# Ledger of designs, part 264: peptides against a protein of PDB entry 8HF1

Target 1, 320 residues: chain A of PDB entry 8HF1
Amino acid sequence: NVMLYATKPTEVMVSFPHQEQVLTVTRLISAEIEKFYVSLDLMNIGVQPIRRSKSLQCLRDPSKKSFVKQLFNDFLYQMKEYGIYAASIAIISLIVEFDIKRRQAETLSVKLMHRTALTLCEKIRHLLVQKLQDMTYDDDDDNVNTEEVIMNFSTPKVQRFLMSLKVSFADKDPKDICCLVFVERRYTCKCIYGLLLNYIQSTPELRNVLTPQFMVGRNNISPDFESVLERKWQKSAIQQFRDGNANLMICSSVLEEGIDVQACNHVFILDPVKTFNMYVQSKGRARTTEAKFVLFTADKEREKTIQQIYQYRKAHNDIA

## One batch from the design tools (peptide; made by RFdiffusion4, then SolubleMPNN)

Design b2_p27_3_s1 (from b2_p27_3, 12 letters changed)
Fold by OpenDDE base, seed 1:
Structure b2_p27_3_s1 (fold): chain B 320 residues (1-320), chain A 27 residues (1-27)
Amino acid sequence: as target 1 above (320 residues)
Amino acid sequence: KEEELKKKREERKKEEEELEKKLKELE
């Protein structure tokens, strides 16, 4: 019953400049992915055996090519929305996924398709890491995870988010912190988690203050894609957050599933609030008047965002 | 390169101070 709590958190809107990060490396990566799509469309992978699982017939691309394109399109989105540093983490998730799919391949042609995708991901990873190293004086891979590199290669949205965390949690007792971060996409959740781990480790004021975890919403579409490991991770992450062993939880749409997470003192909405339910559910986790509900908006969309939040607030007050 | 990095650090510090004001004025 999240709707019944007239949550009175302090709503904060943080604006950020809309910068399209037009780097040569991002253009090169996009062009390499487009070339790969042309090559992928020409690949003959044969007729895949239709496994008759009744519930998932509509989303099994018999070619498995659409799934490959979906992962790269999601990567391109993350690179655009979160920046090159986030993209360097996001590409690792693609590498892991394509390696799993390559091992699970029932045919040589499908195995080769996933291998080609994997080789492209490795090339993209090298291009991203090389670009991150252009700002480091030392060739040591460990030097790319500095606060400065993270901030310089993150989008203004991510920069403002990280600054907001630093300002909000610097020198606080870890036990007094209960923070939620909401993101729209599943892969964004993992990407922002990896980014936060590196940022917290590189930021002395946060290193012993914030312990992040992440939760990914159940893919209502395919429980078969939810590995036993991911389900174990979710249970462990929730338990660590309940026990206070983690004080920051990154969530993608998890609240729709009735996961009872504690009342939190801070709720950050990193991505645009697209639905009234997302607004009510996320805001419903900030139950105290001292709790902060922080929204991020591009300056160009600020007025539209304010109007949308006002409508959601009004609709919520009319139901409460 | 160093001057650009210094400028970016100074801009970030100002942005952090503005965010700090905005986040604390609501306490």
Scores: peptide ipSAE 0.392, ipTM 0.888, DockQ to the pose 0.816
Fold by OpenDDE base, seed 4:
Structure b2_p27_3_s1 (fold): chain B 320 residues (1-320), chain A 27 residues (1-27)
Amino acid sequence: as target 1 above (320 residues)
Amino acid sequence: KEEELKKKREERKKEEEELEKKLKELE
């Protein structure tokens, strides 16, 4: 019985300055969303036709207004936590979602509600893209997807994350890289994936080195509500990562028991570790002493974060 | 320069459209 001494990964804590991006554009966007919420509350969308499936009844917001507000609240969170560049990607996901919901609308009033949400998203997208363009000093280089633009319009957390990727993986063999990136929210996976694609493409040292993929966690809602497309895509993404066709995987949930992802040499936790389970399961993917488990913390929260990680480490050692 | 700018704008627009397309294929 070789007790595989679980070689503890090297824990790395990267601190970042707590900078609230006090951009006029972010305040304007927030104010436009708040105005939209007032308008949304005044919208009479009627009683939704109750589809007879008992399982679907509990999950349908009869107003669908709460879901609209949730998406915009998630967007506002992403804009705050990841920056306006990430927000410019995140807003596209909202546009897609609201366009689907608009097409699927069973009533004119619901269709109009989603149309109004779409109009707001397009306005937000325009404001974000315009702000990204204003900092291209070269009037001749309209490319908002430069390393410089991405870095300048990302939060300090995201800047430190991107720098950590560059330092960790610049000019390495793609085959030697197995990286996991954990985020808290489902929509953040898509956003950070899009950001990473653009960043990798704009960063010569990472071109052909990193091939990102993402996996959205299963909704805690029954797998019956996941689109057949989402399930197929998740399986494909996992398979690509297993086959080495992707070497960086972004995950919004700790890979539930049964998603056999290979042991990774790098695990990045982009968002705060809120639960012991998240700590154990994410860290448990970094199985070698050479593996890095990278945490990000605001300087103001560093002590609290250190204490929390110490408690999780202690609790893990007491169970193991 | 204007042709390069136009090409870069077309490339960006194509990249945005490809991103939107990928997101629509996932949903």
Scores: peptide ipSAE 0.062, ipTM 0.651, DockQ to the pose 0.024; fails the geometry check
Fold by OpenDDE base, seed 2:
Structure b2_p27_3_s1 (fold): chain B 320 residues (1-320), chain A 27 residues (1-27)
Amino acid sequence: as target 1 above (320 residues)
Amino acid sequence: KEEELKKKREERKKEEEELEKKLKELE
């Protein structure tokens, strides 16, 4: 029995400056969302009939005010953590979600609530797109999807992540690449996927090299609310990655749920490693002899991050 | 604006080259 000692992947820590892009547009958007929350609290949506779904866990009814606030709070988080370019993609997901809920609304009051949320999302989208255009020097090039625009309107974390991808994969054979990108939040998977599509298309060295896909974690919220489309997409995405039709997979906490993803040669952790399980599961996917496990940390949090990763590494070696 | 953009491009190129060294020195 050759105990295949899983060669420990090389751990790389990439530091980035903690620069908050203090954009007037981000302050305006935050203020518009806060005004909307005040208006939302004053809305009478009536008593929704309690559909007795058997799961005793607080099924955040997607028609409730709390769910609307959660989507905007997740958007604000994405805008802060990934930048206004990523936010311009993230807002489209909110538009789609609120339009679906507006159409599915059983009451006029709930329909109006989702319509008001949708109107705010369109205003936010316009403010973001306008800001992206204002920095395009060519008056005639409405194309906000250039490498330069993506880089200028991404946070330092995302900039260093994109640079790390370019350096790691420029002009490589697509067949030699098996890359995982871990993010904390499910909504970030789709946002970073859209950003990567545009970045890869704008970066000649990555064109036809990287084919991204994303997995959305199963909602701990009833599988009944996952659209049949989302479940089909997840199955297709995993299959494309297994078949080598996609060579970069963006994942959230999906690996905790027993999704069998193949062994990879690159693992990027875009968000902070908050749990020991996330560390073990993500690192445990980097199983090739030359596997790289890349972490991102703000310079101000570098020491804390090093200490936390050291503790996780120690704990993992004590169990293994 | 054009000088500031040129400066940002040069800074990004230096950051990419530094990151390249860091990621390749581990190979």
Scores: peptide ipSAE 0.380, ipTM 0.883, DockQ to the pose 0.855
Fold by OpenDDE base, seed 3:
Structure b2_p27_3_s1 (fold): chain B 320 residues (1-320), chain A 27 residues (1-27)
Amino acid sequence: as target 1 above (320 residues)
Amino acid sequence: KEEELKKKREERKKEEEELEKKLKELE
């Protein structure tokens, strides 16, 4: 009876400077979204027919306006938390989603609302891409995906995350890598995935080492056709990670309960650990003998983060 | 601009080396 001493993963805290890089472009984008919210509140979209689906509880279908505001608020959060480069990827996801909603619109007023949101997203995309190009000598769109551009237009948090990946995985065997990256929000998974694809492709030491995937939360709320494609994609992404065809998985906290994934040697927490359950579930995936559990904190919040992690560690040891 | 870019590259390299020490000294 070899008691498998579950070797507790090594906890690593990476600090980053709290620099609000307030670029003129981010202020301009925020002001354009605020103007759009004023315009959106004045739009008469009529009384939306409440589709009473008979069976599942009346989750208040968020007003079609509230959903539009949520997407732009999530975009503003991503631009602030991850930087302009990540925002240039995030805005494409908004364009796709608003185009789907525009095509699915049952009324001309709702169709016009989504069209106005799309026009704003296209303007935002242009402003972001132009700002990325201002640092490239060549006007070629392909030149904005360099390691240097990604690093210069990422927040200090994302810079430290990318450096941590490079240092941890440069020139390693892909088979020896099993990495999880936890993020708070569903849309951040896809944004960070797109950023990592471009970063890995621009970093020679990582090109044949890291193969990222992402996992989006099961929105059990809408059985729509999107949910079938998303479920197929999730199943494929999980299978690729299990088979070792992907060695880095980006997932949101909502998936922590449902991820039947193998023991990982690296777990990165890109966003702040907000709950004890998130701490236990994410740390519980780092199960190899040399497993690392890496978290990121702003220097200003370092002491508060240390105290919070100490409390979670104590509470976990009192239950175990 | 070029000197500032060079300085940022040197600072990033130093930060990467410090991070490498922190992540490898635990092995």
Scores: peptide ipSAE 0.323, ipTM 0.862, DockQ to the pose 0.817

Design b2_p27_3_s2 (from b2_p27_3, 11 letters changed)
Fold by OpenDDE base, seed 2:
Parts: C-alpha cells; structure tokens; sequence
Structure b2_p27_3_s2 (fold): chain B 320 residues (1-320), chain A 27 residues (1-27)
C-alpha cells in the first residue's frame, strides 16, 4: 500500500490593485443596456406556449425577457471583471446566441425582442472595437502590438494572470505543462479562451508553448438546451487535454460534475474561491510534486482572502 | 501619450520580474 501522499501543492497568492477603469465607453455601454432593459420591460411578448417538460418549471425559458437580461448582466460582469478586451470577445458570444434565438423564435414578438437585443450587441461591439483601435493608432508604428492592446485593455487581475502565465511557461516544453484555469462562470471560459488565444499568438515566448482549450460546465439547465455543438466541443476539448494536444484547460465548476481531468502541475484560480468544494476540487487537481496552486486577490480583499483560504486549508486537513 | 505608454511598459516589465521571483523562488 503505497499511500501516495498527495504532495500538497505550493499555494501562491498574487495580489492586484483594484483599478476601476473608469472609461467613458464602459459607462456608455452600461447606460445603453439599462435603456434596453426599460424598453424590454415595455415589450409585449405574449404568453409563450408552456412546453410541459416537468423538469423545466423553474428553468428560465431562453425565450423569456429574464434570460435576455441574464446574458447582458453576465456581459456587464465580464466587462467589469476582465476588461474591455475580454468584453469585445464576450459580445460575439451574445451576438451568436441572440441570432440563434431570433431564428428559432416561434412568435413575431419574440423574434423582434431578440432582434432588438442583437442590434444592441452590434452597437456595443462597435463601441468596444472603436475604443480598442483608438489606442493602436496613437503609435505611428503600423504594427498593432496585440499583446500591448490586451494588456492595456485588461483589468489588473487579467494582467497579473497573463504575466503569471508568461513567467511560468515562457520557453518551456509543451509536454511538461498541464495547466488548469478555473473561472466562476461558464461564459467566462469562452471569453478567457478567446483572450488567451490572441495573447499566446502575440507573445513569442508562449506561441508554440501553450495550447488552450475550454470546458463549459454542464448547464444545471436541461442538457436539452446545450447545443449538440457545445456537447461535441466539450468532449473534443477534454479529449485533446487528455491526449496532450492541449496543455491548458479553462473550466468552470466542471470538476463538481465528475469530469475526470488529469492531474496537473499548475492550477490557476482566476476568480475568487467562493466555496470549500471549489477549493478542494481545484487544489486536488494539482497533484505533481512541484504543483503550483495560484490564487488572485484584490489588494483590498487580501486579508479576507488569506483568512478564507486558511480556513479552507484547515478544514481540508481535518478531513484528510 | 508616448511617454505614458513607455512608463506603462517599464512598470509591466518590473512587475513581470517581481512575479518571476515570486513564482520561481518556489522551484
């Protein structure tokens, strides 16, 4: 009985300044979304036919106003937490989602609602892209430094995360890397994935080193609403990570749902650890002797975060 | 603007070095 004493990963806490990028563009976008919510509340979408799936009683019907508001609220969260660059990627996911729902709309009123949401997303996309371009032309150099654009338009948290990746993995053998990145929200997985693709492509030290993938957590919402494409993507992404064709996996809460992810040498927690289960499950994937478990905290919340992680560590040691 | 951009680049470089120490001192 070799008790594989799971070597406790080294915990690293990276602090970042709480800089609210008070950009005029973020205020404009927020104001346009709030105006849209007022307009949305005035829309008469009629009574939608209740498809009698007994399990769906509490699930926000994706055709309902509440679901539209949820997607924009998640976008606003991503813009605030990750910055304008991440928001420019996140808005594309909303555009795709609302275009699908617009095409699938059974009523003219629901079709119009999704069309109006889509029009707002295109306006937001234009505002974001314009703001990203305005800073790239201020340098007389014709070569848009995408790395610098990402850094300048990302939150301090995302900046520290990207720098931590660069420092950790610069010029390493891709085969020696098994990295997990945990995020709280499913929509953040795709957003951070798109940001990482652009960052890695623009960072010579990482371009041939990191191959990212993402896992979208199963919606606690009926698996029937997960597109067949999303399920295929999840299976493919997990398989690529298992086969070593991808060495960085972005995931949200997926480890709670019994997705067997291999033991990793690096685990990054991009968002705050809100639960003991998240701490145990994410940390429990850092199983190599030299495994690093990296946490990010705002300077203002550092003491609270240290205390919370200490309590989780204590509770984990009392169960083990 | 150019000077502010250069200052941001230098600050980022210094921060990458600090992160390098923090993440590599554990190896």
Amino acid sequence: as target 1 above (320 residues)
Amino acid sequence: KKKELEEKREERKKLEEELKEKLKELE
Scores: peptide ipSAE 0.509, ipTM 0.918, DockQ to the pose 0.854
Fold by OpenDDE base, seed 4:
Structure b2_p27_3_s2 (fold): chain B 320 residues (1-320), chain A 27 residues (1-27)
Amino acid sequence: as target 1 above (320 residues)
Amino acid sequence: KKKELEEKREERKKLEEELKEKLKELE
């Protein structure tokens, strides 16, 4: 009976300066979203027919307005937490979602609501892209997807994350890399994936080294609400990661849902560890002493984060 | 310079469209 003493991964805490990116563009975008919320509240879209699917007592918001507000609130969060570059990718997800919802609209009023939201997203996208272009000092290199532009328009947290990836994986054999990146929100998973694709492509040392994939958690409500496409994507993404065709997996809430992800040698927690379960599940994917479990914390929250992680570590040791 | 700027704008537009397509395939 070799008690496999669970070799505790090396815990690394990366601190970053708390910089409120007080950019005029972010204030302008926030103000445009707030104006849109006022307009949205004034929109009379009528009572939507409750499709009583026999199984789905989920009261689809009869106004569908709450869902629109949720998407914009998630976008505002991503812009604040990850920066303008990540926001420029995140807004594309909103554009796609609102275009689908516009096409699926059963009423003219709902169609117009989603069209108005879509128009705002396009305006926001233009403002973001324009701001990314303004910092390309070389008038000749309009490539907003350079390492420099990505870094300059990312929050200190994301900068430290990207630097941590570069330092961790530069010049390594792709086969020796198994990396998990945990994010809290579903839409963050997609925007960080897009950011990483562009960053890896712009960073020679990571080209052909990192092959990212992403997996979003199931919508908490029902597997029946997941599009057949989303389910196929999740299965494909997991399979690619299992087969070694992807060596970096971005995960949102996936481990809580019992998705079996392999043990990895690197685990990055990009967002704050809010629950003990998230700590245990994410850390439990780093099974070797050589494995790194990397946490990010603002300097202002460092002490609180240390205490929280210590409590989680203690609680985990008391159960194990 | 203007032509290169236009080509770069087209490349960026193409990249945005590819990203939109990939995101549509996810839904």
Scores: peptide ipSAE 0.197, ipTM 0.726, DockQ to the pose 0.024
Fold by OpenDDE base, seed 1:
Structure b2_p27_3_s2 (fold): chain B 320 residues (1-320), chain A 27 residues (1-27)
Amino acid sequence: as target 1 above (320 residues)
Amino acid sequence: KKKELEEKREERKKLEEELKEKLKELE
């Protein structure tokens, strides 16, 4: 069910059924990650050289094991929240990260740790791809990137998000589209970007209509994780969106840093709005009455979400 | 499997139509 709110911008709440996809493959993957954590805890990686940079002291896991666990926990979250198809994209980001960390490893023990993590990611990728292929009926079409496969292996939230994009942008002029998509987590931003590329390519009505880009927030905690490539990508993505070469931008929580992006006709909030600042900043990108501000909520959390949005709206009107 | 797939396709079409009505009522 969709609730409409007559405010500038027009607020739309899309509800979705809360379904935990308890597939055998997701249980197998979770069990393999848990076994890996036990193995990881037993790994002797030695004392890592403490680089004396004062500003970066707080998140230097001297073992680098907590970072490995964080990436797999973020993957498990994405698999749960967005589905198996999104997980097949998310695992590629882990593969890339662990390969970088493996190459940057100062010790053989750390190199082996990242190699073991990488091998697990490759196994997970194969399990996910195999499960996606089990639904392709054509033995000759190994293409797991069809609209149908994407939809069948996505969570109800992601399904309704993709449907909302299709309905909103089918047969529109690409120049008239300015869309923002907000997600909570950095890795979700890349995952949803990869999913959207495949979805747009598989959906004839969107192939020449939507050109997505993504922007990752500055990791306030570790500028060292912001590669020169990521900064270059971020600048290029913003510029492409300003120039109209991209008409859909996926953002993770970055609006606190004052991204000077044009007024957008559509703002999608894929994840729950957890803060008043996120509400104001995301909504403030939709400046016209014709602009749509679309929220997604589980049916179980609908009433709580409505109350929270009402409180944020009231607080915003009391300040404005 | 084919029948389940077809049922899912029909359910998706109905959901797209419902979303279309709700998103167009705003225009």
Scores: peptide ipSAE 0.490, ipTM 0.913, DockQ to the pose 0.843
Fold by OpenDDE base, seed 3:
Structure b2_p27_3_s2 (fold): chain B 320 residues (1-320), chain A 27 residues (1-27)
Amino acid sequence: as target 1 above (320 residues)
Amino acid sequence: KKKELEEKREERKKLEEELKEKLKELE
């Protein structure tokens, strides 16, 4: 009986300075979104017919206005937490969503609401892209996707994350890499995926080393509302990761739903660990002998984070 | 501006070495 001593993954805590890079562009974008919320509250979109689907609990269909506000609030969060480079990618996802909702609009008033939101997203995109270009000293190269631009326009958290990837995986064999990146929010998966594609392409030491994928959690609201495209993407992404065609997976709560992913040698927690379950489930994926479990913390929250992780580690050892 | 950009590059290299110690000395 070879007792497989489950080697506990090595926990690494990476600290970053809490610098609010207060760019004039971020203040301008926030003010434009606040102005838009005032205008949105004044819009008469009529009483939306509650489509009673016959089955279970009346989840109040979130008002079409509340959904618009949720997407912009998620964008503002991403801009604050990940920086203006990540925001330039995140805004494209809002543009796509509002264009779909505009085309699906049953009334002229709802169509106009989504059109107004879309016009604001295009303005925000132009402001972000212009700010990225203004810092490229080479007036001739519109290529805002350099390692330097990505790093300069990312938050200290994202900078430390990208540097940790570079140091961990530079010039390694792709087959020796099995990496998970946990994020809190569904939309962050796609945003960080787009950022990583551009970063890997701009970083020679990571070219052909890292192949990222992302998985978005099933919206627990109804499996019936998952687009056929999203389900196909999830199946393809997880299969590529299982087959070793992708060696880095960005995921949110997907792994909480019991999606069996292979044992990983690296687990990065990009966002704060808010629950004991998130700690146990994410750490439980770092199962190789030399597995690393990497956490990111702001310097101001370091003591609080250390105490919280200590409590979670103790509680996990008392159950095991 | 060029000097500030060079200072940021040097700071990043120093941070990469510190991260290398934290992430690799356990091998």
Scores: peptide ipSAE 0.484, ipTM 0.910, DockQ to the pose 0.831

